# Designs tried in a protein design run: peptides against a protein of PDB entry 3PBP. Part 150

Target 1, 203 residues: chain A of PDB entry 3PBP
Amino acid sequence: LNEKDLNLILNKSLVMYESLDSTTDVIVKRNVIKQLQFVSKLHENWNSRFGKVDIQKEYRLAKVQGPFTINPFPGELYDYTATNIATILIDNGQNEIVCVSFDDGSLILLFKDLEMSMSWDVDNYVYNNSLVLIERVKLQREIKSLITLPEQLGKLYVISDNIIQQVNFMSWASTLSKCINESDLNPLAGLKFESKLEDIATI
Target 2, 203 residues: chain A of PDB entry 3PBP as posed
Amino acid sequence: LNEKDLNLILNKSLVMYESLDSTTDVIVKRNVIKQLQFVSKLHENWNSRFGKVDIQKEYRLAKVQGPFTINPFPGELYDYTATNIATILIDNGQNEIVCVSFDDGSLILLFKDLEMSMSWDVDNYVYNNSLVLIERVKLQREIKSLITLPEQLGKLYVISDNIIQQVNFMSWASTLSKSINESDLNPLAGLKFESKLEDIATI

## One batch from the design tools (peptide; made by RFdiffusion4, then SolubleMPNN)

Design b2_p26_5_s2 (from b2_p26_5, 11 letters changed)
Fold by OpenDDE base, seed 4:
Structure b2_p26_5_s2 (fold): chain B 203 residues (1-203), chain A 26 residues (1-26)
Amino acid sequence: as target 1 above (203 residues)
Amino acid sequence: SIKKQLETKKKIGEFLTERMTKELLE
């Protein structure tokens, strides 16, 4: 976590807070408010010299929200189990693609279209917990591991028993990144969400 | 603007959802 990241989190938390209204669920309100309070305190106490923040004990109780949903979900995967998860950066502006592998050898590439807050006082807090399906890649292999390299945008390395394969989705992710950064959806029209699969090495 | 980006992401999500839903039905 650096100052830039902290500022981003703060801004996101502020936007979430500002989205609250009289129709917002009480649990959501409480959760968003607590997160904003926490992030604000972090920002206030940020030590730029050391990149550290004094975190009060009370705020350490926050946990990652769960469970998540995938929409739409491929019907063929209902009978299979997720095996690995990875997040892949697609630009230098914190935009990411989430990848989940399944025991049938499939990869699904997912988009975080909604901002999710941490869970605080409520067990099994669920709000904005959906991810959007972009692409399904059928490898038909037993996937052992997913590896990403921070210097390689839009690339995922899939390790199976006998091969390392690279999934490159910059063909569409670059456009997606542009759409986000420029707040323009026009380039998405006609865009094909087809990743390139390449064998890198045999094991 | 972070707000604008978040709004854009939401719209993108809607777009992708619609597209993928159609694809899965084909």
Scores: peptide ipSAE 0.585, ipTM 0.941, DockQ to the pose 0.922
Fold by OpenDDE base, seed 2:
Structure b2_p26_5_s2 (fold): chain B 203 residues (1-203), chain A 26 residues (1-26)
Amino acid sequence: as target 1 above (203 residues)
Amino acid sequence: SIKKQLETKKKIGEFLTERMTKELLE
């Protein structure tokens, strides 16, 4: 975590706070407010030299949300179990794609379209926990692990029993990144969300 | 702005959801 990241988190938290209205659930309100308070304090106490913050003990109880929902969910996958998860950066602005593998050999690429807060005070807090299905890639093999390299944007390495394959989705992720950064959806029109699969090595 | 980006992401999500839903129904 660096200062830039912290600022981004703060801004996101502020936006979430500002999105609260009279129709928002009380639990959600409390959770968002608590997160904003935490992030604000974190920002206030941020030591850029050491990258350390003195955090009050009460805020250490925060947890990551889970599980997440996927929409739409491929009906074919209802009978299968998720096996691995990975997050792949698509740009230097913290935009990312989530990938989940299933025991049928499928990969699903997912987009986080909603900002999620940490879970505070309430166990199993759920809010904005949906992910959007972008693409399904059928590998037809048992997936052992998913590997990402921070320096390689939009690339996922899939390890199976005897092969390492690369899934490259920069063909559409670059456009997606541009759309987000420029706040323009026009480039999405006609865009094909088809990743490239390449064999990298036999193991 | 970050606000605008978040709104954009939401719209992208809606777009993708619609597209994928159609694809899955075909």
Scores: peptide ipSAE 0.586, ipTM 0.940, DockQ to the pose 0.927
Fold by OpenDDE base, seed 3:
Parts: sequence; C-alpha cells; structure tokens
Structure b2_p26_5_s2 (fold): chain B 203 residues (1-203), chain A 26 residues (1-26)
Amino acid sequence: as target 1 above (203 residues)
Amino acid sequence: SIKKQLETKKKIGEFLTERMTKELLE
C-alpha cells in the first residue's frame, strides 16, 4: 500500500458514501460508512516514509465479503466445480480481470463492475458482489493452477497436465482499460472478447 | 475522476451483461 493507492481507496469509499440515499438498505449504509471511516482514519494516520499506519483494533475486524455471483452464468458449468481463481491486472490503474477455472477445463473471465466494501458489522454481509461474464475459454484439460506475473498485464498462465499455456486477453483488455480510463463506451461496440491461447512449455 | 470511472465501470458491466446474455441464449 502506498499513498497513491490509499488516495484511490479513499476516493472510491467517498463515492460509495455519496451514492447512499433514502432507499439504501440500513445494513449497506452502515457498512459503507464504516468503510469510509476506516479509510479516512487510515489516510489521516498515513506515514508515507514507512508506508505504515496504526490501525485501531475495531477496524481490524473487517472481513472480506462472501461468495461472488456470476452473471450471466454459463449453463454448461452448472454441473462442474470451480477449482482455481486468479486476478489479472490489465493496466497500471489497478483495473483487473477475475479468472475462475472449473474441473471441466473451462476458464471464465469476469469483470468487476461494482465496488465492494468490506464486511464490518454483519456476518455474511453481501453487497455489490456480482461479477460479469466476459469470456469462456475451454481448455479441456485438468487445470492444476493459475499463475499471474505482475509485470505482464492481461496475461494468465494455466498449468494443466504436462503443459503450461498462456491466456492473453490484451486484445480486448486494452480497449476495456481505455474505456474505463477515458469514460467512453464507444470502443466497446464491435469489440470481440476473444483471448489468445498459446502453449508456452511442456512440464 | 474516480466517480466517473466507477460510473463507467457500471455501464460497462451492464453492456457486457446484456451482450453475454444474448450470446448464451443463442
């Protein structure tokens, strides 16, 4: 965590707070407010020289929210079980793609379209936990692990059986990143969400 | 602005959801 990241988190938390209205669920309001309070305090106490902050015990009780929902969910995958998960950076602004593998050898690439706060006061808190399906990649192999490299944007390495394969989705992720950064959806029109699969090595 | 980016992400999500839903129904 650095000052830039902290500022980003603070601003995101502020936006979430500002999105609250009279129709917002009380539990959601409470969690968003707690999130903002935590981040604000963190920002206030930030020591840029050491990258450290004293965090009050009460804020350490925050938990990651429960399971995500995927929309839409491919019907073919209802009979299969998720095996691995990975997050892949697509730009230097911390935009990410989430990848989930299944025991049928499928990969799904997912977009996080909503900001999710931590769970603070309520067990099993669920809000903005949806992920959007972008692409399904069928490898038809037993996927053992998913590996990402921080210096390689939009690339996922899949280890299965005796082979390492690279999934490269920069063909569409670069456009997606641009759309986000420029707040322009026009480039999405006609964009094909098809990743490139390449064999890297035999193991 | 971050606010604008978040709104954009939301819209992107809506776009993608619609597209993929159609694709899965075909």
Scores: peptide ipSAE 0.584, ipTM 0.940, DockQ to the pose 0.932
Fold by OpenDDE base, seed 1:
Structure b2_p26_5_s2 (fold): chain B 203 residues (1-203), chain A 26 residues (1-26)
Amino acid sequence: as target 1 above (203 residues)
Amino acid sequence: SIKKQLETKKKIGEFLTERMTKELLE
């Protein structure tokens, strides 16, 4: 975590706070407010020189949300279990794709369309925990691990028993990134969400 | 702005959801 990241989190938290209205669920309101309070305090006490923050003990009770929901969920995957998860950067502006593997050998590429806050004082807090299905890639292999390289945008390396395969989705992710950054959805209309699969090495 | 980006992401999500839903039904 650096100052830039903290600023981003703060701004996101502010936007979430500003989105609250009279129709917002009380639990959501409370959670978003606590999120903002926490992040604001972090920002206030941030020591950029050492990357340190003094935080009161009460703020340490925050937890990550879970589980996530995937929409739409492929019917074929209902009978299978998720095995690995990875996050792949698609640009230098922190836009990313989430990848989940299943024990049927499938990969699903997911988009985070909603901003998720931490869970604070509510058990089983669930809000904005959905991910959007972009693409399903069927490898039909036992996936051992997912690896990403920071210097390689939009690339995922899938390790199975005997092979390393590269999934390259920059063909559509570059456009997606552009849409986000420019706030323009027009380029999506004709876009095909088909990743390139390539064998990299045998192991 | 961050606000605009978040709104855009939401709209993108809606778009993608619709598209993928159609694809899964085909």
Scores: peptide ipSAE 0.586, ipTM 0.941, DockQ to the pose 0.927

Design b2_p26_5_s3 (from b2_p26_5, 10 letters changed)
Fold by OpenDDE base, seed 5:
Structure b2_p26_5_s3 (fold): chain B 203 residues (1-203), chain A 26 residues (1-26)
Amino acid sequence: as target 1 above (203 residues)
Amino acid sequence: SVKSQLETKQQIGKFLTEKMTKKLLS
């Protein structure tokens, strides 16, 4: 965590707070407020030794939110189990794609469309925990592992029994990144969400 | 802004959801 990251987290937390209104669930309100309080305190005490100690205590009270939902979920995958997960950066910012593999040899590429908070107030807190399905890639192989390289944007390496394959989704992810960064949805029209699969090496 | 980006992400999510839903049902 660096200052830039902290500022971003703070800004996101502020936006979440500002989005609260009379229709927002009370539990959500409390949770968002607690997160904002924590992040604000963290920001305030960033260079303070005293603040660091207290922050650790507060952090221990927070839980990572989960599980996530995938929408829409491919019906064909209901009988299969997720085996691996990876996060792939698509730009030099913080835009990323989530990939989940299944034991049928499928990959799903997912988009995080909602900002998720930590769980601060109650056990089993669930809010904005959905991921959006972008693409399903059928490899028809037993997927052993997923590997990403930070310097390679929009690329995922899939390791199976005898082969390493690269999934490249920059064909659409570059446009997606642009849409986000420029706050313009127009480039999405007509965009095909089809990744390229390439054999890289035989094992 | 951070706000505009978050809003855009939400809109993208809706767009993708609709698109993929149609695809899966076809």
Scores: peptide ipSAE 0.591, ipTM 0.944, DockQ to the pose 0.927
Fold by OpenDDE base, seed 2:
Structure b2_p26_5_s3 (fold): chain B 203 residues (1-203), chain A 26 residues (1-26)
Amino acid sequence: as target 1 above (203 residues)
Amino acid sequence: SVKSQLETKQQIGKFLTEKMTKKLLS
């Protein structure tokens, strides 16, 4: 966590707060407000020189939300089990792609289109916990692990029994990044969401 | 702005949802 990240989190929390209306569930309102309060305190107490924050103990009870939902979910995967998850940076900001592997040898690449808040008071808090399906990549092999390298944007390494494969999705992720950063959806027109799969090494 | 980026992400989500739904139905 750095000052830039903290500012971003604060701004995101503010936007979430501003999105509250009369139709918003009371539990959601409470969580969003508490998150904003927490982040505000973090920002207030931020020591940029040392990268430290002194916060009140009452805010340390935040929990991560439960499992993500995926929309649309490929019907073919209903009978299969998720085996691994990874998050891949696509730019120098906070834009990321989530990848989930399944025991059928499939990878799904997912987009976080909604801002997710922490759970503060409710154990089973679920709000904006959905991910959007971008692409399904069929590897047709048992996936043992997913590896990402922070210095390599838009690249995922898939480790199977005897091979390491690279999934490179910068062909479309760069466009997504641009769309987000420039607030312009026009570049999405005609964009193909097809990742490049390459064998890297035999193991 | 952060707000515009978040809104853009939401729109991207809608776009992708529609695209992938069509693809899955084909």
Scores: peptide ipSAE 0.590, ipTM 0.945, DockQ to the pose 0.918
Fold by OpenDDE base, seed 3:
Structure b2_p26_5_s3 (fold): chain B 203 residues (1-203), chain A 26 residues (1-26)
Amino acid sequence: as target 1 above (203 residues)
Amino acid sequence: SVKSQLETKQQIGKFLTEKMTKKLLS
């Protein structure tokens, strides 16, 4: 965590707070407010020299939210189980794609369109936990592991029994990154969300 | 701004949801 990251988290927390209105659930309101309070305090107490912050014990009890949902969910996957999860960077660390593998040999590529807060107030807090389906890639093999390399943007390595394959989705992810960074949706028009699959090595 | 980026992400999410829903129903 650096100063730039902390500022980003603070700004995100502020935006979440500003999105609250009279129709927002009371539990959500309390949770968002507590997060903003924590991040604000974190910012105030930030020691850039040591990268440390004094945090009250109460705030250390915050937890990560439960499982995410996928929308829309492919009906064919209802009978299968998720086996691996990976996160792939698509630009200078701000935007990412989530990948989930299933025991039928499928990969799904997912987009996080909503900001998800930590759980501060209640047990089993769930809010903004959805991921959006971008693409399904059918490998039709048992997937053992998913590997990513930070220096290789938009690339996922899939390890199966006897082969390493690369999934490259920069053909569309570069455009997606541009849209986000420039706050312009126009480049999405006509974009095909089709990843490239390549065999890298036999093992 | 951060706000504009978050709003853009939400709009992208809606776009993708619609696109993939249509694809899955085809």
Scores: peptide ipSAE 0.588, ipTM 0.944, DockQ to the pose 0.894
Fold by OpenDDE base, seed 4:
Formats: C-alpha cells, structure tokens, sequence
Structure b2_p26_5_s3 (fold): chain B 203 residues (1-203), chain A 26 residues (1-26)
C-alpha cells in the first residue's frame, strides 16, 4: 500500500458514500460511513516518507447491538465483543456477504438467508434477523477497521495496528452467487468455504 | 424471479446451517 493506493481507496469510499440514499440498507450506510471516516483519517495521517499511518482506536465501530441472530454461533466467541461490521458485494446484483469482527481477532462471514431490517445498533424488534455462519477466519490481532472496495467483489480489507490484510472469498462466493441467481443449489455440493488471506501492506 | 431467488436463499441458509453446525461439532 502506498499513497496512490490509499488515494484510490479514499476515492472509492467517497463514491460509496455519495451513493447512499434513503433506499440504502442501514448496515450498508453505517459501514460506508465508518469506512470513509477511517480511510479519511488514514489519508490525513499518512506519512509518505515512512509509509506509516496512525490508526486511531476511535475509528472502530461500536459494539454491534442489533437484534440479529447468528446461526450457528461459534461457542468460542460468546465471551468476545463484536468490533466491526461490513457488507461485501459478491456480484453486480444485490448479493452480499456480511462480515463481523470480534475483539479476539476473529472474522465471521455470514449469509443473509432472509430479508432483514438492518438495525445493528438498536435493540428494537426486527421481524427477520437471520444470519447464517459461513466461515470463521482467525486473524489473532486487534481489528481496527473493515474496508471494502465497490469494484472488488468478494474482497475485504482488514486493517489492524501494523498490517493490512485482504480476505478474498470469491472462491466460494462466485458459486454462491451463481446458485442464487440461477436458483440452483447443485453447485454447492462439495464446495469448500475457505477464504484466502493475503498480506497487503505493513503499516 | 425475485421470489425464486428468495426461496433459494432460504434453502442455501438451511444448507449452510447444517454444514457449519456439523463442522463446529467436529
């Protein structure tokens, strides 16, 4: 990651922000806003001379308090707190994956099998709140932010104190997208839900 | 159709739930 790359991320985040309207999902809005705030701060604190960025704790999302349910929920995560949430598009349609990070450094990738009223910070009653666990990724670090790029399908950028990592789940998400769009479950047979983790930059 | 996709999502959800439950129990 360099200054040009950061500028690109910022620009993409701005575009996403500008696309927000009354029809945008609440969780998407929150994710985009938080992403933009974080990226803006990254840009502000960018030291091109050393390739360093001061990451502030304040740019993490508040605890996810929504009335959603995650099934099955990993028992190991019961004692940990959700720190960030993101939605990642997996195709050019409306299909997306939800990602939640925890303070143990875990990421969970989730599928919305039902239409939800996305109120993540409100304990109000929601008619549909089902999220299905797809994968758990253990990063074992404090996750500061989750960043998505609109033109990079099935990719999530995870920002921690000293590293930016990419989670790429298109290996299975492409199949999932196909299943949804074609209304055919057959391609799911034998599919492995294992994302690829790659180091992008040290910060 | 949208309806078909919604139904498919529900079926996928069931599939994933079962798969992941087994995985977590193993």
Amino acid sequence: as target 1 above (203 residues)
Amino acid sequence: SVKSQLETKQQIGKFLTEKMTKKLLS
Scores: peptide ipSAE 0.608, ipTM 0.938, DockQ to the pose 0.417

Design b2_p26_6_s1 (from b2_p26_6, 10 letters changed)
Fold by OpenDDE base, seed 5:
Structure b2_p26_6_s1 (fold): chain B 203 residues (1-203), chain A 26 residues (1-26)
Amino acid sequence: as target 1 above (203 residues)
Amino acid sequence: SSRNEFLIEKLKPKVEFNKKVKEKLK
């Protein structure tokens, strides 16, 4: 964790805190408050011993993990089982795509439409674990694993039936990232959400 | 498309959240 990351987490925590109202769930309130308190303390003591506190666990829990909601969920996949999950960065900021594979050979590409919070006090606490469906890619093969490379934005490698395929979604993810970062969603209206598939190797 | 419109509507809260965060980062 560096200063930039801490500042971002702090400000996110502040915004979450300020969004609390009388209708907010009590557990959510408690969790958000604890997050803010903790992060604020870290920020206050950044140049002290507290600046080296390992918060990876809590921070990791703010990442996508089950159970989560998907909107809309493809009806065709109701009877199929998720087999793999991966997260792919699409910019140098905080935007990422979540990919879930299914045993029918489908990949769904998802985006977090809500901001998650860290988990505090309550085991397995999940808040705003919501994803929006962007694209379904049908590979029609058994997907064994999903691989990502941190230096390759918007690229996912799929291993199936001794074949490695690359899924490249930067054609739309670049626009999505820009829209989110610039707070202008208008360019999404005419955007085609179609990833490029390429065979990379046979293994 | 209806899909694009749905996505846009779903992302509006996120955009609003991010705007607030950016304001605090100034």
Scores: peptide ipSAE 0.543, ipTM 0.928, DockQ to the pose 0.866; fails the geometry check
Fold by OpenDDE base, seed 3:
Structure b2_p26_6_s1 (fold): chain B 203 residues (1-203), chain A 26 residues (1-26)
Amino acid sequence: as target 1 above (203 residues)
Amino acid sequence: SSRNEFLIEKLKPKVEFNKKVKEKLK
Protein backbone atom coordinates (compact mmCIF):
# COMPACT_ATOMS: atom_id res chain seq x y z
CA LEU B 1 0.00 0.00 0.00
CA ASN B 2 1.61 3.22 -1.19
CA GLU B 3 0.56 6.81 -0.54
CA LYS B 4 -1.71 6.93 -3.56
CA ASP B 5 -3.47 3.75 -2.49
CA LEU B 6 -3.84 5.03 1.03
CA ASN B 7 -5.43 8.24 -0.20
CA LEU B 8 -7.86 6.23 -2.28
CA ILE B 9 -8.82 4.01 0.65
CA LEU B 10 -9.24 7.06 2.86
CA ASN B 11 -11.58 8.76 0.45
CA LYS B 12 -13.54 5.56 -0.09
CA SER B 13 -13.88 5.24 3.66
CA LEU B 14 -15.12 8.82 3.88
CA VAL B 15 -17.74 8.27 1.23
CA MET B 16 -18.89 5.10 2.97
CA TYR B 17 -19.13 6.95 6.25
CA GLU B 18 -21.14 9.75 4.69
CA SER B 19 -23.62 7.19 3.37
CA LEU B 20 -24.57 6.06 6.87
CA ASP B 21 -28.00 7.03 8.16
CA SER B 22 -30.55 6.09 10.81
CA THR B 23 -31.67 3.04 8.85
CA THR B 24 -28.17 1.55 8.58
CA ASP B 25 -27.54 -1.63 10.55
CA VAL B 26 -25.68 -1.09 13.82
CA ILE B 27 -22.97 -3.59 12.93
CA VAL B 28 -22.44 -1.90 9.58
CA LYS B 29 -22.18 1.52 11.22
CA ARG B 30 -19.62 0.28 13.68
CA ASN B 31 -17.58 -1.40 10.98
CA VAL B 32 -17.52 1.64 8.69
CA ILE B 33 -16.64 3.98 11.53
CA LYS B 34 -13.77 1.78 12.64
CA GLN B 35 -12.49 1.63 9.09
CA LEU B 36 -12.52 5.39 8.76
CA GLN B 37 -10.81 5.85 12.11
CA PHE B 38 -8.09 3.39 11.29
CA VAL B 39 -7.38 4.70 7.80
CA SER B 40 -7.41 8.29 9.01
CA LYS B 41 -4.87 7.45 11.65
CA LEU B 42 -2.66 5.76 9.09
CA HIS B 43 -2.88 8.76 6.82
CA GLU B 44 -1.97 11.17 9.59
CA ASN B 45 0.99 9.07 10.64
CA TRP B 46 2.22 8.15 7.18
CA ASN B 47 5.83 7.05 7.36
CA SER B 48 7.65 8.49 4.36
CA ARG B 49 10.67 6.30 4.99
CA PHE B 50 8.92 3.09 4.07
CA GLY B 51 6.39 4.41 1.60
CA LYS B 52 4.03 1.50 2.24
CA VAL B 53 1.70 0.10 4.88
CA ASP B 54 0.58 -3.50 5.29
CA ILE B 55 -2.97 -3.24 6.57
CA GLN B 56 -3.54 -7.00 6.46
CA LYS B 57 -1.42 -7.42 9.56
CA GLU B 58 -4.12 -5.77 11.58
CA TYR B 59 -7.39 -6.20 9.76
CA ARG B 60 -9.00 -8.16 6.95
CA LEU B 61 -9.14 -6.30 3.68
CA ALA B 62 -12.28 -6.43 1.63
CA LYS B 63 -12.21 -9.28 -0.88
CA VAL B 64 -14.61 -11.51 -2.72
CA GLN B 65 -15.53 -14.32 -0.36
CA GLY B 66 -18.61 -16.20 0.72
CA PRO B 67 -21.33 -15.58 1.37
CA PHE B 68 -22.19 -13.19 -1.44
CA THR B 69 -25.30 -12.38 -3.39
CA ILE B 70 -25.71 -12.81 -7.13
CA ASN B 71 -28.33 -10.89 -9.06
CA PRO B 72 -29.94 -12.32 -10.98
CA PHE B 73 -29.05 -15.87 -10.04
CA PRO B 74 -29.63 -18.15 -13.01
CA GLY B 75 -32.49 -20.47 -12.15
CA GLU B 76 -30.97 -23.32 -14.10
CA LEU B 77 -28.08 -23.48 -11.64
CA TYR B 78 -30.22 -23.60 -8.52
CA ASP B 79 -29.70 -27.31 -7.97
CA TYR B 80 -26.04 -27.37 -8.95
CA THR B 81 -22.99 -26.87 -6.75
CA ALA B 82 -20.30 -24.23 -7.13
CA THR B 83 -16.89 -25.84 -7.58
CA ASN B 84 -14.33 -23.06 -8.18
CA ILE B 85 -13.99 -19.31 -7.91
CA ALA B 86 -11.51 -16.93 -9.54
CA THR B 87 -10.99 -13.19 -9.85
CA ILE B 88 -9.71 -11.72 -13.11
CA LEU B 89 -8.37 -8.20 -13.57
CA ILE B 90 -9.82 -6.31 -16.53
CA ASP B 91 -7.72 -3.15 -16.24
CA ASN B 92 -4.65 -1.77 -14.52
CA GLY B 93 -6.83 -0.20 -11.88
CA GLN B 94 -9.22 -2.01 -9.61
CA ASN B 95 -11.91 -3.45 -11.81
CA GLU B 96 -12.28 -7.21 -11.75
CA ILE B 97 -14.51 -9.98 -12.99
CA VAL B 98 -15.44 -12.76 -10.59
CA CYS B 99 -15.93 -16.18 -12.11
CA VAL B 100 -17.71 -19.08 -10.43
CA SER B 101 -17.81 -22.58 -11.91
CA PHE B 102 -20.51 -25.16 -11.27
CA ASP B 103 -20.57 -28.94 -11.42
CA ASP B 104 -22.78 -28.86 -14.51
CA GLY B 105 -19.89 -27.32 -16.43
CA SER B 106 -21.21 -23.78 -16.34
CA LEU B 107 -19.21 -20.62 -15.71
CA ILE B 108 -20.83 -17.44 -14.52
CA LEU B 109 -19.03 -14.13 -14.98
CA LEU B 110 -19.86 -11.57 -12.31
CA PHE B 111 -19.05 -7.98 -11.43
CA LYS B 112 -19.01 -6.32 -8.02
CA ASP B 113 -21.81 -3.78 -8.13
CA LEU B 114 -21.25 -2.40 -4.61
CA GLU B 115 -18.25 -1.10 -2.72
CA MET B 116 -17.08 -3.55 -0.07
CA SER B 117 -15.78 -2.67 3.36
CA MET B 118 -13.03 -4.18 5.45
CA SER B 119 -13.85 -6.59 8.25
CA TRP B 120 -13.11 -5.30 11.75
CA ASP B 121 -15.16 -6.66 14.64
CA VAL B 122 -16.67 -9.89 13.42
CA ASP B 123 -15.01 -12.86 11.80
CA ASN B 124 -16.17 -13.31 8.24
CA TYR B 125 -18.03 -10.01 8.32
CA VAL B 126 -19.72 -9.41 4.99
CA TYR B 127 -21.17 -6.12 3.82
CA ASN B 128 -21.96 -5.08 0.27
CA ASN B 129 -20.65 -8.40 -0.99
CA SER B 130 -22.96 -8.15 -3.99
CA LEU B 131 -22.35 -9.35 -7.52
CA VAL B 132 -24.24 -8.81 -10.74
CA LEU B 133 -24.45 -11.53 -13.38
CA ILE B 134 -22.89 -10.53 -16.69
CA GLU B 135 -22.63 -13.76 -18.64
CA ARG B 136 -23.10 -17.51 -18.37
CA VAL B 137 -20.75 -19.75 -20.34
CA LYS B 138 -21.70 -23.41 -20.76
CA LEU B 139 -18.71 -25.72 -21.14
CA GLN B 140 -20.55 -28.98 -20.46
CA ARG B 141 -17.49 -30.61 -18.89
CA GLU B 142 -16.12 -31.21 -15.43
CA ILE B 143 -14.09 -28.19 -14.38
CA LYS B 144 -11.07 -29.08 -12.26
CA SER B 145 -9.57 -25.64 -11.74
CA LEU B 146 -9.60 -22.01 -12.79
CA ILE B 147 -6.31 -20.24 -13.51
CA THR B 148 -5.57 -16.57 -14.08
CA LEU B 149 -2.39 -14.83 -15.20
CA PRO B 150 -1.75 -11.33 -13.85
CA GLU B 151 -0.22 -10.13 -17.11
CA GLN B 152 -3.26 -11.22 -19.13
CA LEU B 153 -6.25 -8.98 -18.59
CA GLY B 154 -9.72 -10.38 -19.06
CA LYS B 155 -8.57 -13.95 -19.62
CA LEU B 156 -9.50 -17.03 -17.65
CA TYR B 157 -8.02 -20.49 -18.13
CA VAL B 158 -10.30 -23.41 -17.45
CA ILE B 159 -8.71 -26.77 -16.76
CA SER B 160 -10.65 -29.98 -17.24
CA ASP B 161 -9.48 -33.61 -17.39
CA ASN B 162 -7.84 -33.43 -20.77
CA ILE B 163 -7.98 -29.85 -21.99
CA ILE B 164 -7.10 -26.28 -21.11
CA GLN B 165 -9.49 -23.69 -22.49
CA GLN B 166 -9.23 -19.91 -22.48
CA VAL B 167 -12.22 -17.70 -21.82
CA ASN B 168 -11.58 -14.20 -23.16
CA PHE B 169 -14.13 -11.58 -22.19
CA MET B 170 -12.23 -8.41 -23.13
CA SER B 171 -14.68 -7.87 -25.98
CA TRP B 172 -17.08 -6.48 -23.41
CA ALA B 173 -14.88 -6.06 -20.33
CA SER B 174 -12.84 -3.26 -21.92
CA THR B 175 -16.02 -1.26 -22.40
CA LEU B 176 -17.23 -2.10 -18.91
CA SER B 177 -13.93 -0.98 -17.42
CA LYS B 178 -14.06 2.27 -19.34
CA CYS B 179 -17.64 2.92 -18.28
CA ILE B 180 -16.80 2.44 -14.62
CA ASN B 181 -13.60 4.47 -14.74
CA GLU B 182 -15.16 7.34 -16.65
CA SER B 183 -18.44 7.19 -14.72
CA ASP B 184 -20.47 6.87 -17.92
CA LEU B 185 -22.64 3.78 -18.32
CA ASN B 186 -24.26 4.76 -21.62
CA PRO B 187 -21.98 2.58 -23.78
CA LEU B 188 -23.31 -0.52 -21.99
CA ALA B 189 -26.73 -0.11 -23.60
CA GLY B 190 -25.64 -1.59 -26.92
CA LEU B 191 -22.91 -3.91 -25.70
CA LYS B 192 -22.91 -7.63 -26.47
CA PHE B 193 -21.79 -9.73 -23.52
CA GLU B 194 -20.37 -12.81 -25.22
CA SER B 195 -16.96 -14.19 -24.34
CA LYS B 196 -14.66 -16.02 -26.73
CA LEU B 197 -13.83 -19.63 -25.90
CA GLU B 198 -10.63 -21.14 -27.31
CA ASP B 199 -8.85 -24.45 -26.85
CA ILE B 200 -5.29 -23.82 -25.69
CA ALA B 201 -3.80 -27.24 -25.05
CA THR B 202 -4.58 -30.90 -24.61
CA ILE B 203 -3.26 -32.49 -21.44
CA SER A 1 -31.76 -5.01 -24.34
CA SER A 2 -33.60 -5.41 -21.09
CA ARG A 3 -30.58 -7.20 -19.66
CA ASN A 4 -28.30 -4.31 -20.52
CA GLU A 5 -30.67 -1.84 -18.96
CA PHE A 6 -30.82 -3.94 -15.82
CA LEU A 7 -27.04 -3.97 -15.61
CA ILE A 8 -26.88 -0.20 -16.05
CA GLU A 9 -29.35 0.32 -13.24
CA LYS A 10 -27.41 -2.03 -10.97
CA LEU A 11 -24.16 -0.17 -11.60
CA LYS A 12 -25.47 3.36 -11.07
CA PRO A 13 -24.79 3.35 -7.32
CA LYS A 14 -21.21 2.20 -7.90
CA VAL A 15 -20.60 4.91 -10.45
CA GLU A 16 -22.04 7.52 -8.14
CA PHE A 17 -19.81 6.27 -5.36
CA ASN A 18 -16.76 6.51 -7.60
CA LYS A 19 -17.66 10.05 -8.62
CA LYS A 20 -17.78 11.10 -5.00
CA VAL A 21 -14.43 9.47 -4.33
CA LYS A 22 -12.82 11.16 -7.33
CA GLU A 23 -14.18 14.51 -6.27
CA LYS A 24 -12.55 14.13 -2.88
CA LEU A 25 -9.23 13.22 -4.47
CA LYS A 26 -9.10 16.51 -6.44
Scores: peptide ipSAE 0.542, ipTM 0.928, DockQ to the pose 0.819
Fold by OpenDDE base, seed 2:
Structure b2_p26_6_s1 (fold): chain B 203 residues (1-203), chain A 26 residues (1-26)
Amino acid sequence: as target 1 above (203 residues)
Amino acid sequence: SSRNEFLIEKLKPKVEFNKKVKEKLK
């Protein structure tokens, strides 16, 4: 963590706290409050210790883990089982694509459309674990594994029985990233969400 | 397309959230 990251987390926590209202679940309220308290304390310690903070083990960045909702969920996939999951960075910030593979050979590319909070007192706490479907890619093969390379933005490597394929979605992900970062969704109106597939190697 | 419109609508809350965060960073 650097100062910029800490400030970002703090401000996210503040906004999340300020979003609480009378309709918010009590467990959610408690969790958000604890997050804010923790991050605030961390921020105070950061300033006092000239950039050194003892991060408690409880500090976990909200990652796409556990049960989540996908909208819309393709009806055709209800009868199939998810086999792999991967997260692919699309910029140097915090924007990422979540990919889930299914045993029918499909890949779904997803984006987190809601902000999540860290889990605290409640085991397996999940709040706003929502994903929006961007693209479905049908490979029509058995997918063994998904691999990502941190230095390669918007690229996913799919390993099947006899082939490694690259899925490159930067054709649309670059625009998506920009839209999110600049808080302008207008460019998405005419955007084509189609990834490029390339055979990398035969196994 | 209807798909793009759906995506835009889904992302509006996130954008609003980010705007609020940015305002606090100033």
Scores: peptide ipSAE 0.543, ipTM 0.929, DockQ to the pose 0.815; fails the geometry check
Fold by OpenDDE base, seed 4:
Structure b2_p26_6_s1 (fold): chain B 203 residues (1-203), chain A 26 residues (1-26)
Amino acid sequence: as target 1 above (203 residues)
Amino acid sequence: SSRNEFLIEKLKPKVEFNKKVKEKLK
């Protein structure tokens, strides 16, 4: 973590804290408060001279981990099992696409529509682990692995038995990223959410 | 499309959250 990242996490934690009210679940309150306390301590202990913070072992960034909720979930996939998950950066900031593969050969591309909180006291605590479905890509093959390259934004490599395919969703992800970053969702109204599929190699 | 509208509605809270975060960064 650098100072910028820490500040961002702190501010997110503050906003989350400020969103708490009397109707908020007690467990949620506890987790949000603990998150804020933890991050605040980290911030206080930040040594700008050395670019160092004493990170507790418990510290980790909130990331997509099961269980999660997908909205809407494709009805056709109810009978199938998720096989792989990957997260793909779509900008140099914090926006990412989550991809889940299924044993029917489908890929679903998802976006985190809510800010997640870290888990603290409660085992298996999940808060705002919510994903919105953007696109379903039907590959109709057994997906063995999902690979991402950090330097390649909006690209996912799908490995099956005999082929590596690239899924490129920057055609819409660039707009999505911009919309989120600029806090203007209007451009999404006319956007086509169709990824490009390309064969990269036969194996 | 209806899908796009749905997505927009789903993302509104996120955008609002981000706005609040940005305000704190000032």
Scores: peptide ipSAE 0.541, ipTM 0.928, DockQ to the pose 0.845

